# Designs tried in a protein design run: peptides against a protein of PDB entry 6TME. Part 217

Target 1, 324 residues: chain A of PDB entry 6TME
Amino acid sequence: NRLKRAYIALQAWKKAFYSDPFNTAANWVGPDVCSYKGVFCAPALDDPSVLVVAGIDLNHADIAGYLPPELGLLTDVALFHVNSNRFCGVIPKSLSKLTLMYEFDVSNNRFVGPFPTVALSWPSLKFLDIRYNDFEGKLPPEIFDKDLDAIFLNNNRFESTIPETIGKSTASVVTFAHNKFSGCIPKTIGQMKNLNEIVFIGNNLSGCLPNEIGSLNNVTVFDASSNGFVGSLPSTLSGLANVEQMDFSYNKFTGFVTDNICKLPKLSNFTFSYNFFNGEAQSCVPGSSQEKQFDDTSNCLQNRPNQKSAKECLPVVSRPVDCS
Target 2, 324 residues: chain A of PDB entry 6TME as posed
Amino acid sequence: NRLKRAYIALQAWKKAFYSDPFNTAANWVGPDVCSYKGVFCAPALDDPSVLVVAGIDLNHADIFGYLPPELGLLTDVALFHVNSNRFCGVIPKSLSKLTLMYEFDVSNNRFVGPFPTVALSWPSLKFLDIRYNDFEGKLPPEIFDKDLDAIFLNNNRFESTIPETIGKSTASVVTFAHNKFSGCIPKTIGQMKNLNEIVFIGNNLSGCLPNEIGSLNNVTVFDASSNGFVGSLPSTLSGLANVEQMDFSYNKFTGFVTDNICKLPKLSNFTFSYNFFNGEAQSCVPGSSQEKQFDDTSNCLQNRPNQKSAKECLPVVSRPVDCS

## One batch from the design tools (peptide; made by RFdiffusion4, then SolubleMPNN)

Design b2_p22_4_s4 (from b2_p22_4, 10 letters changed)
Fold by OpenDDE base, seed 2:
Structure b2_p22_4_s4 (fold): chain B 324 residues (1-324), chain A 22 residues (1-22)
Amino acid sequence: as target 1 above (324 residues)
Amino acid sequence: IEERLKKYKEERYAEARKKFLE
């Protein structure tokens, strides 16, 4: 009996709770698991006459505890949302049995260890949200081979380079922000044909921006702020026909910010502050447009307010990195 | 950005719930 298996799993999970401030599991008593708070049942896909546990939603429950291996008995679960709790430990490998997993959200918890590779075993996974945890180590390249709509990795402890397989991703949203990623952005990034929003904020990324970024025709948000990028902005950025929000602040960029970038048709906000740019087109000047917002603060621009001193600029501007 | 991403996720989740739970 599928509900009996679910009962075993849910009771094991209740026993794994250290704290339940809102008494979320107070009604987790008896065999009627479909009445449990945060448990949602639906007809089974293979037999509509059979009721199964199809979803878990414990978002914002502030529960402390861990995920026991018995959760692998919830084989009919397609939605697993447990964000904004205090769950700790690792994601159980037994969850590989949840072959219907569609959306997996364990964000804003206390999970540790390497990337939860069990997520790669789910053939139908569309949403993966593991942000705001303590996951560490390398990002497996295979994550981008999956047909995901969204990949949320921000605010973890991931290290190493971004995999070259990123170009294979069909995701519309990808967040890398606030990790320890290093190296260059892969040139394959331009192959992300469905990409709408990508965020690299607050990593250790370096090198020149790849020209292939300009091929991201559907991107509306591109944020590469707070990294170690060098060189000039690629001229191919003029190809970002749908970009609305663009942020290159807090890097080591040099050169001239061109009209072709600042006149992008959908651009509403362009921040390039805290770099070493030594020139900008008139269209890039803050206040030059009513429709667009610009920030050129703390660069090496002439006749602009709040710029770096000549002493700070000269060593960097005089030795521009050639990205060609 | 985070707020936009949250909204997007919530909308997608609602669609998924309709598909699997309703």
Scores: peptide ipSAE 0.027, ipTM 0.629, DockQ to the pose 0.831; fails the geometry check
Fold by OpenDDE base, seed 3:
Structure b2_p22_4_s4 (fold): chain B 324 residues (1-324), chain A 22 residues (1-22)
Amino acid sequence: as target 1 above (324 residues)
Amino acid sequence: IEERLKKYKEERYAEARKKFLE
């Protein structure tokens, strides 16, 4: 019965293909779904004597089509990887029946509509990759209540603010890059106890960086480049004992870049170019270290090359935003 | 960063395969 349901689902999906350049579904014929290319079977968790469809891997198949509602019949699927295709439309709500979903990767497709809230219904979800699509609207706060290891949201059309619930996230990797997020980074960010890598690149984020960023003791990558952040860098950034890659470039930061930031023990690359910094410690100067790389280009620094003109700097530097 | 993320994804996928498919 379970494999029969899988057969119905997979045949409906094959019918939903508009183009299959590599003939990936050419062998999707007959009841033996476990022999289908990209379909993986395993013993059922509730009955080891029963073989079920446990995984789909159609990565890099360049398939054009959509996800039909019949995919909800694949109730035993734990791995769904269909990245680098040309699937369009929305993620079917019928996928709520896939209660064993563990890893969901629909990245690099043509999906549209709001955040696929069906992903919130999966109790065992650990990996969510929806990057490089056209998802839009607000990010539901509940996403960070999930016990996810990784959350990839980059290169979409998400807007509004980042939910304050971010502090509840147990994820080690989170990407917000290349969306339309606005507002401030929530102060609750410092509560992300397992965070290793976070990227905010290329959004409309603004305001002061919260001091609580300094509580991210396990972070190795922090990239906030290409936003509208203002004010000075928080002094609490000295607490980032494990940061290796840090990027604050292409913002509106002001003030002095301090030794306590540039001398972070694991720091290998620190980019703070294209801001309005008016001073830097000697330890921040590019070429000052063989172990660390710095970029101070296009700031308001004195006696440094490739800086902004006085005309560009004066209006901003003379009116610094007080983040205190 | 993208390369690091790719590596992470591949590692996690391998772990998941071992758990559910192998």
Scores: peptide ipSAE 0.020, ipTM 0.620, DockQ to the pose 0.842
Fold by OpenDDE base, seed 1:
Structure b2_p22_4_s4 (fold): chain B 324 residues (1-324), chain A 22 residues (1-22)
Amino acid sequence: as target 1 above (324 residues)
Amino acid sequence: IEERLKKYKEERYAEARKKFLE
């Protein structure tokens, strides 16, 4: 009996609550699990005459607790949304039994440990949101082999390099922001054919930007701010025909910001402040366009306000990194 | 069920993206 298994799982979960400030689970009593607040039932995919627990939505419940292994009994769950709670511990490996998982959102919790590899076991997963947790260690390369639409990894403790398998990703949105990723952006990034939005904000990434970024024809948001990138901006960035938001601020870039970048047809905001650029085209100057917003603050530009001192610029500008 | 799940997913997906962009 599927509902009986669900009852066992949900009661085990209720027992795993340390705090339920909104009394969300107050009505989690009795065998009628489909009446439970935050529990959604639907006809089973394999038998429309059977009612099963198809979704969990406990978003914003501020519940403190952990995820017990009995949650693996919720084998019909396709949507699991428990964001903005205070769940701690690890994601149970028993969730591998939830083979219908489409969307998994455990964001804004207190989860710890390595990347939840159980997410890799879900064949139908399309949406993965594990942001705003304390997940740590290396990102499994296999994450990008999955047919995901969105991958939210930001605001965790992930470290090491970004896997080269990133180019295999079919995701439209990928966030790496506010982790501890290091090394270079893989050249394979240009192979992300469905990519619309990618953010690298606030990591320890370094090296030159790969030329292959210019192959991201569908990208609308590209943010690489607050890293340790060096060298010149790739000339191939002129290929970003659909980019609207671009941010390279707070890096160690040098060289000249070209017309070909600043005149991108869909560009709305381009921030390249807090670098060591020593020149910019007229089209890159803030105020040069009514349709585009630029920020060139704190570079090594001549005849521009709010630039770095010659003392700060000279050591870096005189020794540009060659990315060729 | 597929339509319902699709709608639910789309709504939650949109919400998640919006929150990130803000």
Scores: peptide ipSAE 0.025, ipTM 0.646, DockQ to the pose 0.118
Fold by OpenDDE base, seed 5:
Structure b2_p22_4_s4 (fold): chain B 324 residues (1-324), chain A 22 residues (1-22)
Amino acid sequence: as target 1 above (324 residues)
Amino acid sequence: IEERLKKYKEERYAEARKKFLE
């Protein structure tokens, strides 16, 4: 009996709650699991006459606890949304039995340990949100082999380089922000054919931006701010025909910001502040357009306000990094 | 068959998704 298994799982989970401030699980009593708050039933895919637990939604419940192994008994669950709680520990390996998993959102919790590799075992997974946790270690390259629509990794403790397999990703949205990623952005990034939004904010990324970024024709948001990138902006950025929001602030970029970048047809906001740019085209000057917003603050630009001192600029500008 | 199964799964759980995404 599938509902009996679900009952066992849900009761085990209730026992794993340390705090339920909104009494979300107060009605989690008795065999009728489909009446449980945050539990959603649907006809089983293999037998429409049988009701099964198809989804969990405990978003914003502020529940403290952990995920017990018995959750692996929820074999019919396709949607698992438990964001904005205080769940701790690791994601149970027993969740590998949830072969119908489609959307997995454990964001805004207190999960720890390495990347939850159990997520890689789900053949139908389309949405993965593990942001705002304490996951650590290396990002497994295999994550980008998954046919995911969205990958949210931001605000964790991930380290090491971004896998070269990123180019295989079919995701429209990918966030790396506020981790400890290091190294260069892989050249394979240009192969992300469905990419709309990518965010690298606040990592330890370095090196030159790959020219292949310019191949991201569908990108609307590109944020590489607060890293250690060096060199000039790739001339190929002129290929970002759909970019609306672009941020390169708080890096170590040098060189000239060209018209070809600032005149991008869909560009609404372009922030390149807090770098070492030594020149900009007139089209890049803040206030030059009514439709576009620019920020050139704290660079090495002549005749512009709020720039770095010559003392700060000279050592960097005089030694430009060759990205060739 | 795999694509058809995928589509079937997506359609079958569409109602549940609406509840979660609203």
Scores: peptide ipSAE 0.025, ipTM 0.664, DockQ to the pose 0.097

Design b2_p22_5_s1 (from b2_p22_5, 15 letters changed)
Fold by OpenDDE base, seed 1:
Structure b2_p22_5_s1 (fold): chain B 324 residues (1-324), chain A 22 residues (1-22)
Amino acid sequence: as target 1 above (324 residues)
Amino acid sequence: SPLEEQLEEELKKLIEERLKEL
């Protein structure tokens, strides 16, 4: 019965294909769904004697089409990987019936509409990748209440502020890059106890960086480049004991880049170019270390090459933003 | 195949019922 439901779902999906350039679904014929290319069967969790469709992997198939509602019949699917296709439309709400969903990857497709809230209904979800789509609107705060290992949201059309619930996230990797997020980074960010990598690149974020960033003891990658951040770098950044890659370029930061930041023990690359910094410690100077790479280009630094003109610097540097 | 046709016919009913639940 469960495989029959899967057959219905998979045949409906095949009919929803507009193009299958690699003939991935060519063998999607007959009742033996477990033989279908990209379909993986396993013993059911509730009855090991019953074989069910547990996973879908159609990654890199370049399939054009949409996800039909009948996919909700794949109730035993825990792994759904369909990245690097040309699927369009919305994520069907019928997928709420896939209560075993563990990994959901629809990245690099042509999905549209609001955040797929159906993902919030999956109690066991650990991996969510919806990057490189056309999802839009607000990010639901509830996304960070879930026990996710990774949250990939980059390269979409999300807007509004980053929810304060971000501090509740247990994710090791979170990407916000290349969206339309605005406002400040929430102070609750410092509560992300498992965070290793966070990327804010290419948004409309603004305000001062919260001091609480310095509490991210496990972070190895922190990229806040290409935003509208202002003020000085928080002194608490000296607490980033494990940071390897740090990028604050293309913002409106001011003030002095300190030794405490540039001498971070695991720091490999620190880019703070294209800001309005008016001073840097000797340890921050590019070429000062063989083990660390720095970029101080296009700031308001004295006696450094490739800096902004006084005309560009003076209006900003003379009006420092107090982040206290 | 004849077997597929029979299966499809049986499954049509199942589809209609299951879709109501979705």
Scores: peptide ipSAE 0.024, ipTM 0.475, DockQ to the pose 0.020
Fold by OpenDDE base, seed 2:
Structure b2_p22_5_s1 (fold): chain B 324 residues (1-324), chain A 22 residues (1-22)
Amino acid sequence: as target 1 above (324 residues)
Amino acid sequence: SPLEEQLEEELKKLIEERLKEL
């Protein structure tokens, strides 16, 4: 039966634990898997008279170990939450049998290898959190074809460019921060109609910001800090009617920070420090508003404190990148 | 330094020219 399969899987997993400092699996004894700490049972969707393992929650258990292939026997699991542990190795391909997977959270572990493509096989997946691991290589373009509400990829070792398929994403939150992504932000980004928060912090992204960013009318958080972006800020950023937090700091931007950006109606914090901006509207000046916070530190602005020297500014400002 | 002042003046002129183009 299904619970017998679950028992085999869970006992195999217990054997794969190297350390269980909170004794989370201490009661993982005997056939009554529904009594196991962190194991949650529910009536099966196909037969409500049958009890199945529907969820795993081992969050914050500090367990060291790996995920054995026998976990593929947990075919009724829809929720798999194992964040803040010390699990290592790769995500087993056998998890493809978990066709009911709805939320998959393996964040804050020690997983390695390429993107876990098994996640792409789950037809009902809505939440994917693989942040704070050591996943590497290219991001599969197909990730954005999934009907995900949230995609957390930050703090990994992902490389290469951001796929152009990003525009197909229906996610409200997407994080790329603290990886090794390179190249330009795809122009298709403007097609992300449900996007509320997007974070690019601390990558190797470059080029000009696409004008299509201004089409992200539902965005409340846009952070592109700590990259290699160049050129002027797109004038179309005036279209960000709901943006509250915006950060372009630690890039190589040039040009003038315009009034139409700094007067965005919902803007509460706008950081554009550590660039090569050579002008700003009065509405962008720190202290000009009580409702908005600005940071213009370390640019090439005239009559502002804490700016770069002329020696640092002149070589860059004299050779502006034309993004048109 | 005199060189720094010269660079600041050149930067200022460049900025003013760019602002006119906007």
Scores: peptide ipSAE 0.031, ipTM 0.607, DockQ to the pose 0.009
Fold by OpenDDE base, seed 5:
Structure b2_p22_5_s1 (fold): chain B 324 residues (1-324), chain A 22 residues (1-22)
Amino acid sequence: as target 1 above (324 residues)
Amino acid sequence: SPLEEQLEEELKKLIEERLKEL
């Protein structure tokens, strides 16, 4: 039966624990798996008279170990939350049998290897959190074909370009921060209809920002700080009617920061420090508004404090990148 | 890293072997 299979899976997992500091699995004894700490049972979707393991929550258990292939026997699991542990190794391919997977959170662990492509096999997946691990390699383009509400990829070792398929994503929140992504932001980004928050912090992204960013009408947070972006800010950024937090700091941007950007109606914080901007509108000056906070530190602005030297500015400002 | 890649490959092999035992 289903609970017997779950018992086998959970006992195999307990055996795969190297350390359980809080004794989370201490009560993982006997056939009554529904009494196990962190194991949640519910009536099966196909037969309400049958009780099945529907969820796992081992968040913040500081457990060291790995995910054994026997976890594939947990075929009724829809919620799998094991963040803030010390699980290592790879995500087992046997998890493809968990066809009801809805929320998958393995963040804050020590997982390695390529992107866990098994996540792409789950037809009903809505939430994917794999941040704060050691996943590496290319991000599969197919991730954005999934009907996900949130995609957390930050603090990994992902490389290569961001897939052009990003425009197909229906996610409201996407994080790329603190990886090794390179290349340009795809122009298709403007097609992300449900996007509220996107974070590119601390990658190797470069080139000009695509004009299509201005089509992100629902975005409230846009952070592209700590990259290698060049050129001027797109004039189309004036279309970000709902942006509240915007950060372009620690890049190689040039040109003039315009009123149309700094006067965005919902803008509360705009950081464009540590670039090579050679001008800003009065509305962009820190202290010009009580409702908005600006940071223009370490640019090439005249008559502003804490700016770069002429020696640092001249070589860059004199050779502006044409983004047209 | 090369070490991580090696570890990943070893882990994959171990998993595959374990799956055969199931």
Scores: peptide ipSAE 0.015, ipTM 0.411, DockQ to the pose 0.018; fails the geometry check
Fold by OpenDDE base, seed 4:
Structure b2_p22_5_s1 (fold): chain B 324 residues (1-324), chain A 22 residues (1-22)
Amino acid sequence: as target 1 above (324 residues)
Amino acid sequence: SPLEEQLEEELKKLIEERLKEL
């Protein structure tokens, strides 16, 4: 019965293919779905004597098509990996029936529409990768209420603010890069207890960085480059004991880059170029360390190469933003 | 939820339609 449902789903999906350059679905013939390329069967969790479709892996198949509603019949699927294809349309709401969903990777496709809220219905979801698509609109706050290990949202069309619920996230990796997010980074960010990597690159984020960033003791990668952030770097950044990669480039930061930041114990790369910093500690100077790389290009620093003109600097530096 | 019930009904209809094609 379960494999029959899977057969219906997979045949419907095959019919939804517009192009299959590698003939991935060429063997998708007959009732033996467990022999299908990219289909993986396992004993059912509720009955080990029953074989079910537990996983789909069509990564890098370059398949053009869409996800038909019949995929909701794959009720035993825990792993759904279809990255690097040309699937278009929306994620079917019928996937809500896949209650065992553990890893969902639809990255690098042509999906459109709002955030696929069906992902929020999966109680056991740990991995969500929807990057490199055309998803749009607001990010649902509820995404961060999920017990996710990783959240990949980068390279989409998401807009509006980052939800304050971000502090509830248990994810180790979160990417917001290359969207249209606006507003401030929520102060609740400091509550992300498991965070290792967070990337904000290339959004419309603004305001001051919250002091609470300094509470992210386990963060190894913090990239806030290519935004509209203003003010000084928080002094609390000295608390980033495990940060290795830090990028604040291409913003509107002002003030002094402190010794406490540049001497972070695990810091390997710190880029703060293309801002309006008017001073830096000696430890921040590129070439000052063999173990650390710094980039201070295009700031308002004295006696450094490749800096902005006084004409460009003075209007900004003379009007510092108060982040208090 | 009512939405889930609607989805179940839709899936049921789809199954029935597809079974006719087999």
Scores: peptide ipSAE 0.030, ipTM 0.499, DockQ to the pose 0.020

